Peptides against a protein of PDB entry 5HB3. Designs and how they scored, part 12

Target 1, 150 residues: chain A of PDB entry 5HB3
Amino acid sequence: RQMQDRCMSEYNQRIRNAPEGSIDPFRMACYKIIGRCDLSNRSLDGLQTDVNDWIWLQFNLARETDRSLELAGESYGLAELQASIREIGLKHFPKTAAEDTNGSFGMFFYLQILAGMFEQAIAYLYPFSYVDAVHFAIALTYYGLLRPVD

## One batch from the design tools (peptide; made by RFdiffusion4, then SolubleMPNN)

Design b1_p9_7_s2 (from b1_p9_7, 5 letters changed)
Fold by OpenDDE base, seed 4:
Structure b1_p9_7_s2 (fold): chain B 150 residues (1-150), chain A 9 residues (1-9)
Amino acid sequence: as target 1 above (150 residues)
Amino acid sequence: SALQQAIMS
């Protein structure tokens, strides 16, 4: 907590007082990651990142903490991450093969798998790639990660 | 990609 408080203090100080264009985005990223600063903004400003970087950041920022100790809007755990992935899926990824123009369905499947949304991931993949969905379903079932509906 | 940027925004 002391480290987090220091990171937060430094983060806020730099955001407020640093001359325009003088902020080192990598330093700010460190404060965000280590200090969990400004959890309402779960992105790395000023850095070129990809989806892998994004999801890595989300997992690093996600914590199962006592919500009673967190300030309003600072709660971010696995459930919130999963909710975010669902929302992103609805907004930015194809829902059907006919909507898939760039093959991005695989990325959304990947995000769901990483987030432990196994049933949803398989259900999503099925209309895009039947064979792959079945193979993943078998594997996930084998490892006890997939809960088939009776 | 534009999609990646949209996801991260």
Scores: peptide ipSAE 0.010, ipTM 0.533, DockQ to the pose 0.857
Fold by OpenDDE base, seed 5:
Formats: sequence, C-alpha cells, structure tokens
Structure b1_p9_7_s2 (fold): chain B 150 residues (1-150), chain A 9 residues (1-9)
Amino acid sequence: as target 1 above (150 residues)
Amino acid sequence: SALQQAIMS
C-alpha cells in the first residue's frame, strides 16, 4: 500500500507538472505496472508497443479484487478484458474468410484463447481453418475447458 | 484507440 501510494503520487505529479517531452515513458510505464496508476488508461503512452505488449499489460493490470480494496476506485478484471477483446475483434479483425486479406484471423483467435474465450475462439476459427478449429476443440474438450452444447 | 489501430496495421 505504501509503495502504491508513492507510485500514484509520483505518477500524478509528473503528469500534471512535467514539461512537454520531458517525461520518460519507461518510467511512467513502471508506475503504471507496479503502482497500478490510472487504471482507466490501460496503455503505455510514448512507447511503441505490439499486440504482445498490449495483451501482457492487460493481464498484469487485471485483478479480481473487492472494489473496496482498489485505490483507483475502478475495477478491471477478466470480464472487462474479455469485453475489450470482443470490441477489438468487431472493429479490427475479419469476420469471414472472404474479408481476410492478410491472415490476421490467427491473431484474434490467439487473443481469445489467452482471455479464456474458448467457445468464441473455436467458433471464430472454424470458417477460416476447419482443421485447426477441430484440433483445438478436441484439445480444449479433453482438458475440460470447452463446454460442448448438449 | 490509436494504439489498437497501430497494433492491427
């Protein structure tokens, strides 16, 4: 708690008072990750990041905690992360094989799997790669992760 | 977000 309070104080002070262009983005990233500062903004400003960096950050920030214990006053858990992935999928990924020009369907499938959206992931993959969808479905069922609709 | 667009480009 003491460390988090210090991180929050330093983070807020720098955001408000630092001259433009003087903020070290890596230092701010450390405050974001360690101090859980400003959970409403789940991005690393001033850093070039890829999908792997983004998803790693989301999982590090996601917590299933009582709202009363979070200093930020906002809850960000797995459910909110899953909602974000759904939104990204609707906006930025192909919905059908005919729309896929660059093979990006695999990345969206990967994000859904990481977020535990197994049924949705298999349903999404099926029209793009039937064989792969079947193999993943078998594996997920074997481990009790996929809930087959009776 | 701009980040999401950059990631997907």
Scores: peptide ipSAE 0.011, ipTM 0.498, DockQ to the pose 0.202
Fold by OpenDDE base, seed 1:
Structure b1_p9_7_s2 (fold): chain B 150 residues (1-150), chain A 9 residues (1-9)
Amino acid sequence: as target 1 above (150 residues)
Amino acid sequence: SALQQAIMS
């Protein structure tokens, strides 16, 4: 708690008082990850990041904590992450093979798998690649991660 | 890519 409070204090002080362009983005990233500062903004400003970096950050920030223990009233868990992935999918990824111009369907499938959205991931992949969808479905079922409807 | 930027925004 003391460490988190210190991180939050330093984070807020730097955001408010640092001259424009003088903020070390790596230091701010450390405060965000360790201190869970400003969970409403789940991006690393001033850093060149890719989708892998983004999803890694989301998982690090997503914690199943007792909401009563979170000081900032902002809760971010797996459910919220899954909701974010669904929203991103609806906005930025192809819904059909005909809409897919750059092969981005694979990335959305990957994000869903990482977030434990196995049924949705298989359902999404199926119209793009039947063979791959069946292959993943078999594997997920074998490991008890996919629950087939009886 | 533009898509990656949109996802991270």
Scores: peptide ipSAE 0.010, ipTM 0.520, DockQ to the pose 0.883
Fold by OpenDDE base, seed 2:
Structure b1_p9_7_s2 (fold): chain B 150 residues (1-150), chain A 9 residues (1-9)
Amino acid sequence: as target 1 above (150 residues)
Amino acid sequence: SALQQAIMS
């Protein structure tokens, strides 16, 4: 708790008072990750990142705890992450095979799998690649992960 | 890529 409070204090102080261009983005990233500072902004500003970095950060920030006990004052769990992935999918990924111009459907499938959205992932993949969808469905069923959505 | 940037924004 003391460490988190210090991280939060330093994070806020730097955001407010640091001269322009003087903020070390790596230091700010440390405060974000360790201190869970500003959970409403789940990005690493000033760093070159890719989708893997983004999703890694989301999982590191996600916590399955009682919201009343969240020290950061904000709650972010798996459900919120899944909602974010769903929203990103609607905005940035092809909805049908006809809309796919660059093969990006695979990335959205991957994000859904990582987030445990197995039924949705298979349903999404099926029209793009029947063979792959069947293979993943078999594997997910074997591990007891494929289930009707509640 | 432009797509990656859009996702992370």
Scores: peptide ipSAE 0.010, ipTM 0.504, DockQ to the pose 0.897

Design b1_p9_7_s3 (from b1_p9_7, 4 letters changed)
Fold by OpenDDE base, seed 2:
Structure b1_p9_7_s3 (fold): chain B 150 residues (1-150), chain A 9 residues (1-9)
Amino acid sequence: as target 1 above (150 residues)
Amino acid sequence: SALEQAIMS
């Protein structure tokens, strides 16, 4: 708790008082990840990140805890992550093979799998790659991760 | 979002 309070204090101080462009983005990232500062902002400003970096960050920030025990603005769990992925998918990933110009469907499938969105991932993959979708469905079913659609 | 930027990059 003392560490978090200290991180929060330093984070807030730097955000408010540091000249523009003078903040070390890696230090700020440490405050966010370790100190859990400013969790409402789930991005790392000033850093070049890829999809893997983003998803890693989301999992580190997400907590499966009682929301009542979390501080205001810090409620972020798997459900919220899944919602974010779903939203991003709707906006930025192809819905059909005909819309796929760069093969990005695989990335969205990947994100859904990582986030435990197995049924949705399989359903999404199916029109792009029937064989792969079937294989993943079999595997996920074997491990008890895929549920039948009601 | 950061993810959007990463996807679009």
Scores: peptide ipSAE 0.175, ipTM 0.845, DockQ to the pose 0.200
Fold by OpenDDE base, seed 5:
Structure b1_p9_7_s3 (fold): chain B 150 residues (1-150), chain A 9 residues (1-9)
Amino acid sequence: as target 1 above (150 residues)
Amino acid sequence: SALEQAIMS
């Protein structure tokens, strides 16, 4: 609690008062990850990141806890992450094979799988690759991650 | 956004 409070205080002070370009982006990342500061901003400013970095950050920030138990007063759980991925999908990934020019459907499928959105992931993949969708569906079902329809 | 840049990279 003491460390978290210090992180929050320092984060708020630096974000408001530090000259532009003077803040160590890695330090700010530590405040966000360890101190859970400003969880409404789920990005790391000043760092070049890729999709893997982004998803790693989301999982580190996500907590499956009751909001009332969060010491920082902010909560970000799996449901919020899944909602974010859905939003990203709607904005930035192809919805049909005809829209796919660079094969990016696989990345969105990957993100959905990582976030536990198994049924949605399979449904999304199906029109792009029937064979792959069936294979993944079989595997997910076998391991109890995909529920068969009665 | 940083997220969009990451996704499109």
Scores: peptide ipSAE 0.165, ipTM 0.846, DockQ to the pose 0.203
Fold by OpenDDE base, seed 3:
Structure b1_p9_7_s3 (fold): chain B 150 residues (1-150), chain A 9 residues (1-9)
Amino acid sequence: as target 1 above (150 residues)
Amino acid sequence: SALEQAIMS
């Protein structure tokens, strides 16, 4: 608790008082990840990041709690992350093979797998690559991660 | 969103 309070104090002081361009973005990232400061902003400003950096950050910031046991208040967990991935999929990725011009379907499949959206990932992949979808389905079923379709 | 920025990077 003492460490968190100190991190929060330093974080707030720097955001409010630091001259423009003087804040070390890596230090600010440490306050967010370790000190859990300003978790409403789930991004790292001033850093060059990619999709892997983003998904890693989301998993670290998300809390692994049973929703049925959660106290009143806002929470960010796996379900919220899955919702975010679903939302971006609707906006930025092809929905059908006919819409795919750049072969970007693979990235959305990748994000869904990382987020544990296995059934949705396989269903999404199927029209783009039948063979790959079948192979992934077999593997996921073998490990008990995919519910067989009736 | 942060995810959009990451994907478009």
Scores: peptide ipSAE 0.169, ipTM 0.848, DockQ to the pose 0.191
Fold by OpenDDE base, seed 1:
Structure b1_p9_7_s3 (fold): chain B 150 residues (1-150), chain A 9 residues (1-9)
Amino acid sequence: as target 1 above (150 residues)
Amino acid sequence: SALEQAIMS
């Protein structure tokens, strides 16, 4: 608790007092990840990040909502992350093979798998690559992550 | 969003 309070204090002080562009973005990232400062902003400003970095950050910031802490305002867990991925998919990823100009369907499939959205991921992949969808479905079923419909 | 920027990069 003392460490967290210290991180929050330093984070707030730097945000308020540091000239624009003078803040070390890596230091700010540390405060966010370790200190859980300003969790409403789930992006790392000033850092060039890729999709892997983004998803890694989301998982680190996401916590299992202890029902006892639900009384505290902003909870970000796996459910919220899954919702975000769904929204992003609807806006930025191809829905059909005809819409796929850059081969980006694989990235959306990947994000869904990482977030545990297995059924949705397989359903999404199927029209793009039947063989791959079947392959992943078999593997997921074998490990008990996909429930076949009886 | 940061994700949008990451996807488009």
Scores: peptide ipSAE 0.164, ipTM 0.843, DockQ to the pose 0.201

Design b1_p9_7_s4 (from b1_p9_7, 5 letters changed)
Fold by OpenDDE base, seed 2:
Structure b1_p9_7_s4 (fold): chain B 150 residues (1-150), chain A 9 residues (1-9)
Amino acid sequence: as target 1 above (150 residues)
Amino acid sequence: DELAKSIMS
């Protein structure tokens, strides 16, 4: 807690007092990841990042803790991450095979799998690749991750 | 890269 408070203090001080462009983005990233500072902004400004970096960050920031225990006053867990993935899917990924021009459906499937959205992932993949969807469904069922709908 | 930027925005 003391470390987190210190991180928050330093983070806030730098954001408020540092001249524009003078802040080390890596240091700020450390404050965000370790200190959980400014969780409402779940991005790393000033750094070149890809989808893997983004999803890694989301998982690191996500905590299955009581909201009362979060010093930042913000709660971000798996449910919120899943909601974010769903939103991203609706905005940035093809909904049908006809809309898929770049083959990006696989990335969205991947993100859903990582986030534990197995049923949604299979349902999404099915119209793009029937064979792959069936194989993943079998595998997920085998590991007890996919439940039959009654 | 464009997709990454859009997702991270």
Scores: peptide ipSAE 0.130, ipTM 0.844, DockQ to the pose 0.858
Fold by OpenDDE base, seed 5:
Structure b1_p9_7_s4 (fold): chain B 150 residues (1-150), chain A 9 residues (1-9)
Amino acid sequence: as target 1 above (150 residues)
Amino acid sequence: DELAKSIMS
């Protein structure tokens, strides 16, 4: 707790008082990940990152705890992450095969699978690739992760 | 690359 409190204090102080670009971005990343500072901003400024880095960060920040027990006073769980992925899908990924110009549907499918959105992932993939959707559906069903239709 | 940036924004 002492470490977390110190991280929060230092993070807030530096964000407000330090000149732009003067703060080590890796240090700020440590405050974000370890100190859980400013969870409403789930990005790593000043670092070159890709989608894998982003999703890794989201999972590290996600906690299944009661908000009342969070020392930082903020909570971010799987439900919020799933909501974020849904929003990303609506904004940045093709909704139909006709809209797909670069084959990016696979990335959105991947993100949904990582977040445990199995039924939605399969439903999304199906119109793009029937064969792949069926194969994933079989596998997910076998492991009890996809609910069969009654 | 552009897609990655848009997702993370």
Scores: peptide ipSAE 0.135, ipTM 0.844, DockQ to the pose 0.905
Fold by OpenDDE base, seed 3:
Structure b1_p9_7_s4 (fold): chain B 150 residues (1-150), chain A 9 residues (1-9)
Amino acid sequence: as target 1 above (150 residues)
Amino acid sequence: DELAKSIMS
């Protein structure tokens, strides 16, 4: 708690008082990841990052604790991450094969798989690539990760 | 990557 409080204090002081462009983005990233400072902002500002960096950060910030055991009012776990991925899908990725202009459907499929959204991932992939969807479905079913609906 | 920036915003 003492370390966390210190991190929060330093983080807030730097965000509010530091001259523009003087903040070390890597130090701020450390406060975010280690100190869990300002978890409402789940991004790393000032760093050159890609989708892989983003999803890695989301998983690190998500807690593996059951919500039922968390005394804190706001929790960010797997369920919240999955909800975020759904929202991203609605905003930034094609919903149908007819809307696909650049082949970006694969990235959204990838994000859903990483988040354990297997049924949704397969259902999404099916209209874009039938063969790939079937292959993934077979594999996921074999390992007990996919629950086929009759 | 414009897509990455949009997702992370």
Scores: peptide ipSAE 0.132, ipTM 0.846, DockQ to the pose 0.853
Fold by OpenDDE base, seed 1:
Structure b1_p9_7_s4 (fold): chain B 150 residues (1-150), chain A 9 residues (1-9)
Amino acid sequence: as target 1 above (150 residues)
Amino acid sequence: DELAKSIMS
């Protein structure tokens, strides 16, 4: 808790007092990841990141249970991450093959799989690629991650 | 890249 308090203090001071563009973005990232500062903003400003970096960050920030020593103002777990991915899907990804101009359906499938949204992922993929959906469904079922319908 | 930016926002 003492370490977290120090991180939060330093983070807040830098955000408020540092000249624009003078803050080391990697240092700020450390405060966010280790110190869990400003979890309402789950992005790394000032860094060149891709989708893999983003999703990695989301998982690192997510917690199964709240820690007694954690001073985070908001709770963020797997359920919240899954909800975020659903919202992203609704906003940014194609619903049908006809809407897919950039071939981005695979990325949304990927994000859903990473977040453990297996049934939804397979259901989403099926109209885009029947063969791939069936293969993934078989594999997921084999490993006990997808339950067959009665 | 544009998609990534949109997702990450």
Scores: peptide ipSAE 0.135, ipTM 0.843, DockQ to the pose 0.877

Design b1_p9_8_s1 (from b1_p9_8, 3 letters changed)
Fold by OpenDDE base, seed 1:
Structure b1_p9_8_s1 (fold): chain B 150 residues (1-150), chain A 9 residues (1-9)
Amino acid sequence: as target 1 above (150 residues)
Amino acid sequence: SIEEQLRNS
């Protein structure tokens, strides 16, 4: 708790008082990840990141909140991450093969799988690649991650 | 890019 308070204090001081361009972006990333500072901002400013970096960050920031703390503060867990991925899908990824100009459907499928959205991921992939969707469905079922309809 | 869109989401 003392470490968290110190991180928050230093983060707030630097973001408000540091000259533009003088803040070490890696240090700021440490404050966010370790210190849990400014969790409403789920990006790392000043760093070149890819999709893998983004999803890694989301998982690190998403923590199971103790049910006892749900009343007062912003909670960001797996459910909220899954909701965010759904929203991103609606805004930025193709809905049909006709809309897919850059082959990005596979990336959205990948994000859904990582977030444990297995049924939705298979349903999304199916119209783009029937064969791949069936193969993934078989594999997920084998490992107990996809439930067949009884 | 998709990465840029994700960062701005």
Scores: peptide ipSAE 0.167, ipTM 0.853, DockQ to the pose 0.183
Fold by OpenDDE base, seed 3:
Structure b1_p9_8_s1 (fold): chain B 150 residues (1-150), chain A 9 residues (1-9)
Amino acid sequence: as target 1 above (150 residues)
Amino acid sequence: SIEEQLRNS
């Protein structure tokens, strides 16, 4: 608790008072990831990041509800992350094959797989790429991650 | 970029 309070104080001070361009973005990232500061903002400002960095950050910020000792009244776990990915999909990715113009459906499939949304991922991929969906479905079923229905 | 969209989503 003492360490968390110190991190919060330093984080807020740096954000508000540091001269422009003087803040080490990696230090600020440490306050967010380790110090759990400003969790409502799940991005790293001042850093060049890709989708892998983004998803890595989301998983690191997420906590198991049963094991979470977060001071915040609301918990952010896997379920909330999955909900976030779903919402991102609705906003930024094609819903049907007819809407696909650049093949971006593959990225959304990838994000769903990483988040353990296997059934949804396969169902999403199927109308875009039948062959790929079948291959992934076979593999996921083999490892017990996808439950086929009669 | 898609990365920017993800950060701002």
Scores: peptide ipSAE 0.161, ipTM 0.851, DockQ to the pose 0.162
Fold by OpenDDE base, seed 4:
Structure b1_p9_8_s1 (fold): chain B 150 residues (1-150), chain A 9 residues (1-9)
Amino acid sequence: as target 1 above (150 residues)
Amino acid sequence: SIEEQLRNS
């Protein structure tokens, strides 16, 4: 709590008073992760990040909705993350193999799996790769993570 | 890039 409060205070001070471009982006990332500052902005500006970095950040920032200790009063949990991934899929990932020019379907499948969206992930993967979808479905079923879809 | 798209989502 003490560290979080300190991070928040320093973040707020720096964001208001520091000259533009003078703040170390890694330090700002620490304030966001540890201090949970400005949770509405779930990106790390000034840093080169990949999809794994992005999803790691999302999970790191996600908390249970019933968390009364949230200083920012913002609610961002697994459900919100899943909703975000769904929206990202609708906007930025191919719906069919014909739309997939760069093989990005696998990445969206991966994101859905990480977020626990197992049924949706398998359903999404199936038209791109039948064999892979079946193998993942078998594995997920074996571990009790997948239910049959009507 | 996919990363850019994710940041803008």
Scores: peptide ipSAE 0.173, ipTM 0.855, DockQ to the pose 0.183
Fold by OpenDDE base, seed 2:
Structure b1_p9_8_s1 (fold): chain B 150 residues (1-150), chain A 9 residues (1-9)
Amino acid sequence: as target 1 above (150 residues)
Amino acid sequence: SIEEQLRNS
């Protein structure tokens, strides 16, 4: 807790007082990840990141903890992450094969799977690849992660 | 890029 308080204080100080563009992005990343500073901003500014980095960050920031236990006074859990993934899907990923110009449907499927959104992931994949959707559905059902509909 | 879109979401 003492470390977290220190991180928060340093983060706030740097955000408010440091010249624009002078803050070490790696240091700020440490404050974000370790200190859980400014969880409303779930990105690492000034760093070159990919989708894997992004999703890694989301999982690290997600906690099944009561807001009262967070020094930052913020709560972000799996449910909120899943909501974020849904929103991202609606905004940035194709809804149909005709809309898919870049073949990015697989990435959104991947993100949903990682976030435990299995039913939604299968439903999403189905119109793009029937065979793959069925295969994943079988596998997920086998592991008890997907509930069959009667 | 998709990465940029994710960061800005």
Scores: peptide ipSAE 0.161, ipTM 0.850, DockQ to the pose 0.187

Design b1_p9_8_s2 (from b1_p9_8, 3 letters changed)
Fold by OpenDDE base, seed 2:
Structure b1_p9_8_s2 (fold): chain B 150 residues (1-150), chain A 9 residues (1-9)
Amino acid sequence: as target 1 above (150 residues)
Amino acid sequence: SIEEQLRNG
Protein backbone atom coordinates (compact mmCIF):
# COMPACT_ATOMS: atom_id res chain seq x y z
CA ARG B 1 0.00 0.00 0.00
CA GLN B 2 2.79 2.40 0.81
CA MET B 3 4.51 1.61 -2.45
CA GLN B 4 1.32 2.11 -4.37
CA ASP B 5 0.69 5.42 -2.69
CA ARG B 6 4.19 6.53 -3.48
CA CYS B 7 3.85 5.50 -7.09
CA MET B 8 0.58 7.36 -7.39
CA SER B 9 2.07 10.43 -5.83
CA GLU B 10 5.05 10.39 -8.15
CA TYR B 11 2.88 9.66 -11.14
CA ASN B 12 0.52 12.51 -10.40
CA GLN B 13 3.37 14.87 -9.69
CA ARG B 14 5.09 14.06 -12.95
CA ILE B 15 1.95 14.29 -15.03
CA ARG B 16 1.07 17.64 -13.55
CA ASN B 17 4.47 19.24 -13.24
CA ALA B 18 6.70 17.77 -15.90
CA PRO B 19 7.10 19.66 -19.15
CA GLU B 20 5.16 18.12 -21.98
CA GLY B 21 7.11 15.33 -23.63
CA SER B 22 9.81 15.23 -20.97
CA ILE B 23 8.48 12.25 -19.08
CA ASP B 24 10.28 8.97 -19.69
CA PRO B 25 7.64 6.72 -21.20
CA PHE B 26 9.25 3.66 -19.64
CA ARG B 27 8.97 5.19 -16.21
CA MET B 28 5.36 5.98 -16.86
CA ALA B 29 4.85 2.41 -17.94
CA CYS B 30 6.33 1.24 -14.64
CA TYR B 31 3.94 3.46 -12.73
CA LYS B 32 1.04 2.03 -14.65
CA ILE B 33 2.04 -1.62 -14.43
CA ILE B 34 3.58 -1.77 -10.97
CA GLY B 35 1.86 1.14 -9.32
CA ARG B 36 -1.46 0.67 -11.10
CA CYS B 37 -1.64 4.37 -11.71
CA ASP B 38 -4.32 5.85 -13.97
CA LEU B 39 -5.81 2.51 -14.97
CA SER B 40 -8.57 4.28 -16.84
CA ASN B 41 -5.97 4.85 -19.52
CA ARG B 42 -4.94 1.40 -20.67
CA SER B 43 -2.36 2.52 -23.16
CA LEU B 44 1.33 3.26 -22.91
CA ASP B 45 1.88 6.65 -24.43
CA GLY B 46 5.18 7.34 -26.09
CA LEU B 47 6.05 3.69 -26.57
CA GLN B 48 6.02 1.76 -29.79
CA THR B 49 3.88 -1.20 -28.90
CA ASP B 50 2.46 -4.02 -30.95
CA VAL B 51 -0.67 -6.08 -30.45
CA ASN B 52 1.21 -8.51 -28.23
CA ASP B 53 2.34 -5.67 -26.01
CA TRP B 54 -1.18 -4.33 -25.86
CA ILE B 55 -2.74 -7.62 -24.88
CA TRP B 56 0.04 -8.26 -22.35
CA LEU B 57 -0.69 -4.91 -20.78
CA GLN B 58 -4.41 -5.60 -20.67
CA PHE B 59 -3.87 -8.89 -18.88
CA ASN B 60 -1.51 -7.31 -16.39
CA LEU B 61 -3.92 -4.51 -15.65
CA ALA B 62 -6.90 -6.81 -15.48
CA ARG B 63 -6.91 -8.21 -11.98
CA GLU B 64 -9.60 -10.09 -10.23
CA THR B 65 -9.45 -7.50 -7.54
CA ASP B 66 -11.29 -8.49 -4.52
CA ARG B 67 -13.23 -5.24 -4.51
CA SER B 68 -12.16 -4.97 -0.90
CA LEU B 69 -8.49 -4.31 -1.59
CA GLU B 70 -8.46 -1.88 -4.46
CA LEU B 71 -9.32 1.54 -3.12
CA ALA B 72 -9.55 2.75 -6.67
CA GLY B 73 -13.27 2.65 -7.66
CA GLU B 74 -13.46 0.79 -10.97
CA SER B 75 -12.40 -2.85 -10.99
CA TYR B 76 -11.01 -4.00 -14.31
CA GLY B 77 -11.08 -7.76 -14.58
CA LEU B 78 -11.28 -10.43 -17.23
CA ALA B 79 -14.91 -9.64 -17.94
CA GLU B 80 -14.10 -6.03 -18.66
CA LEU B 81 -11.18 -7.06 -20.83
CA GLN B 82 -13.43 -9.39 -22.78
CA ALA B 83 -15.90 -6.59 -23.24
CA SER B 84 -13.12 -4.36 -24.50
CA ILE B 85 -11.94 -6.96 -26.98
CA ARG B 86 -15.48 -7.39 -28.22
CA GLU B 87 -15.84 -3.68 -28.73
CA ILE B 88 -12.52 -3.47 -30.51
CA GLY B 89 -13.59 -6.32 -32.73
CA LEU B 90 -16.80 -4.62 -33.67
CA LYS B 91 -15.00 -1.43 -34.53
CA HIS B 92 -11.75 -2.49 -36.12
CA PHE B 93 -11.92 -6.04 -37.39
CA PRO B 94 -13.75 -7.52 -40.35
CA LYS B 95 -17.08 -9.13 -39.64
CA THR B 96 -17.17 -11.16 -42.83
CA ALA B 97 -14.70 -12.61 -45.28
CA ALA B 98 -15.83 -10.05 -47.80
CA GLU B 99 -14.73 -7.25 -45.49
CA ASP B 100 -11.34 -8.81 -44.83
CA THR B 101 -8.90 -7.01 -47.08
CA ASN B 102 -5.83 -7.36 -44.87
CA GLY B 103 -6.25 -10.82 -43.40
CA SER B 104 -6.69 -9.33 -39.95
CA PHE B 105 -9.39 -11.79 -38.92
CA GLY B 106 -6.70 -14.09 -37.57
CA MET B 107 -5.49 -11.47 -35.14
CA PHE B 108 -8.94 -10.91 -33.75
CA PHE B 109 -9.44 -14.64 -33.45
CA TYR B 110 -6.14 -14.79 -31.58
CA LEU B 111 -7.15 -12.01 -29.19
CA GLN B 112 -10.44 -13.70 -28.41
CA ILE B 113 -8.69 -17.00 -27.73
CA LEU B 114 -6.20 -15.32 -25.40
CA ALA B 115 -9.04 -13.67 -23.53
CA GLY B 116 -10.86 -16.97 -23.11
CA MET B 117 -13.68 -15.98 -25.45
CA PHE B 118 -13.71 -19.42 -27.02
CA GLU B 119 -17.30 -19.63 -28.20
CA GLN B 120 -17.14 -16.19 -29.72
CA ALA B 121 -13.77 -16.91 -31.28
CA ILE B 122 -15.03 -20.04 -33.00
CA ALA B 123 -18.19 -18.32 -34.13
CA TYR B 124 -16.11 -15.50 -35.52
CA LEU B 125 -13.64 -17.76 -37.32
CA TYR B 126 -16.29 -19.98 -38.88
CA PRO B 127 -17.25 -17.76 -41.82
CA PHE B 128 -13.58 -17.09 -42.62
CA SER B 129 -12.36 -20.66 -42.37
CA TYR B 130 -14.82 -23.45 -41.75
CA VAL B 131 -12.12 -26.09 -41.50
CA ASP B 132 -10.04 -24.16 -38.99
CA ALA B 133 -13.08 -23.29 -36.91
CA VAL B 134 -14.11 -26.92 -36.71
CA HIS B 135 -10.61 -28.03 -35.76
CA PHE B 136 -10.35 -25.43 -33.03
CA ALA B 137 -13.81 -26.29 -31.81
CA ILE B 138 -12.86 -29.94 -31.52
CA ALA B 139 -9.67 -29.08 -29.67
CA LEU B 140 -11.36 -26.66 -27.29
CA THR B 141 -14.10 -29.17 -26.60
CA TYR B 142 -11.52 -31.83 -25.88
CA TYR B 143 -9.92 -29.61 -23.25
CA GLY B 144 -13.30 -28.70 -21.78
CA LEU B 145 -13.08 -25.08 -22.83
CA LEU B 146 -15.95 -25.11 -25.29
CA ARG B 147 -19.44 -26.13 -24.30
CA PRO B 148 -21.77 -26.92 -27.13
CA VAL B 149 -25.00 -25.01 -26.87
CA ASP B 150 -27.54 -27.23 -26.57
CA SER A 1 -2.37 -0.04 -38.28
CA ILE A 2 -4.27 -2.56 -36.19
CA GLU A 3 -1.96 -1.67 -33.33
CA GLU A 4 -2.90 1.96 -33.52
CA GLN A 5 -6.55 1.05 -33.62
CA LEU A 6 -6.19 -1.11 -30.53
CA ARG A 7 -4.39 1.67 -28.72
CA ASN A 8 -6.98 4.27 -29.59
CA GLY A 9 -10.10 2.07 -29.20
Scores: peptide ipSAE 0.106, ipTM 0.827, DockQ to the pose 0.191
Fold by OpenDDE base, seed 3:
Structure b1_p9_8_s2 (fold): chain B 150 residues (1-150), chain A 9 residues (1-9)
Amino acid sequence: as target 1 above (150 residues)
Amino acid sequence: SIEEQLRNG
């Protein structure tokens, strides 16, 4: 707790008082990831990041279910991450094949798979790419990650 | 970019 308090203090001081452009983005990232500072903002400012960096950050900020009870405040675990991915999908990705102009459906499929949303991922992919959906469904079923419907 | 959209919500 002492380390957390120190991290929070330093984080807040730097955000408020540091001249523009003088803050080391990597140091700030450490305060967020290790110190769990300002978890309501789930992004890394001042860093060039891609989708892989984003999803990595989300998983690192998420708490394990078994340990979530130890910390005061709102729990952010896998379920909350999955909910966030659903919301992002609704806002930024095509809902149907007819809406797909840029082929971005693959990225949303990828995010759902990473988050363990296997049934939803396959259901989403199927109207965009039948062949790919079938292949992934077979593989996921083989490893017991997708339950076949009777 | 899609990455920017993910960060900003």
Scores: peptide ipSAE 0.105, ipTM 0.829, DockQ to the pose 0.164
Fold by OpenDDE base, seed 1:
Structure b1_p9_8_s2 (fold): chain B 150 residues (1-150), chain A 9 residues (1-9)
Amino acid sequence: as target 1 above (150 residues)
Amino acid sequence: SIEEQLRNG
């Protein structure tokens, strides 16, 4: 608790008082990941990141909070991450093959799989690639991650 | 890019 409070204090001080461009972005990343500072901002400013970096960060920031902390409105868990991925999908990824101009459907499928959204991922992939959707469905079922219809 | 869109939420 003392360490967390210290991290928060240092984070706030640096954001407010440091000259523009003087903040070490890696240090700020440490405060966010380890100190859990400013969790509403789910990006790492000043760092070049890719989609893998983004999803890694989301998982690290997402914590199973005790249900008692859910009342405080500041909890970010797997459910919130899944909701965010759904929203991103609606805004930034193709919904049909006709809308796919850059081949990005596979990336959204990948993100859904990583987030444990297996049924939705298969349903999404199916109109883009029938063969791939069937293969993934078989594999997921084999590992007990997709429930077959009784 | 898709990456930029993800960072911006």
Scores: peptide ipSAE 0.113, ipTM 0.832, DockQ to the pose 0.187
Fold by OpenDDE base, seed 5:
Structure b1_p9_8_s2 (fold): chain B 150 residues (1-150), chain A 9 residues (1-9)
Amino acid sequence: as target 1 above (150 residues)
Amino acid sequence: SIEEQLRNG
């Protein structure tokens, strides 16, 4: 698209020629999101973002279909995002209630739910909060997103 | 922070 091509052209020009720190970080974010420039870097430098901003960006940059012809590099879809969330969980979130010191288990549960990892999310939540896990399991089952065990 | 962990993960 014309807009994407323009963004890519401007990004390439600025990244090569502009002094460090002279480019507005919001403008760079626009080039990444709209122009899909430099997708190997999935962070927004110079911007303070929260978890909601991060996950929104991941979904925005992810593609359902392989667009390798349109984008340079490897395809990044929902499956890759789910894999990333799993890896982040293993590295940075408590695996058991005994490891939880700050209540961060809820955030990892939240990320798994957003990524459609429903079975894993419920299984993860259960040892931390039995009541909450049961309530979410009931709700997910009602909407056909969680299948009861045979 | 969790945000930092996510960016580095």
Scores: peptide ipSAE 0.116, ipTM 0.834, DockQ to the pose 0.189

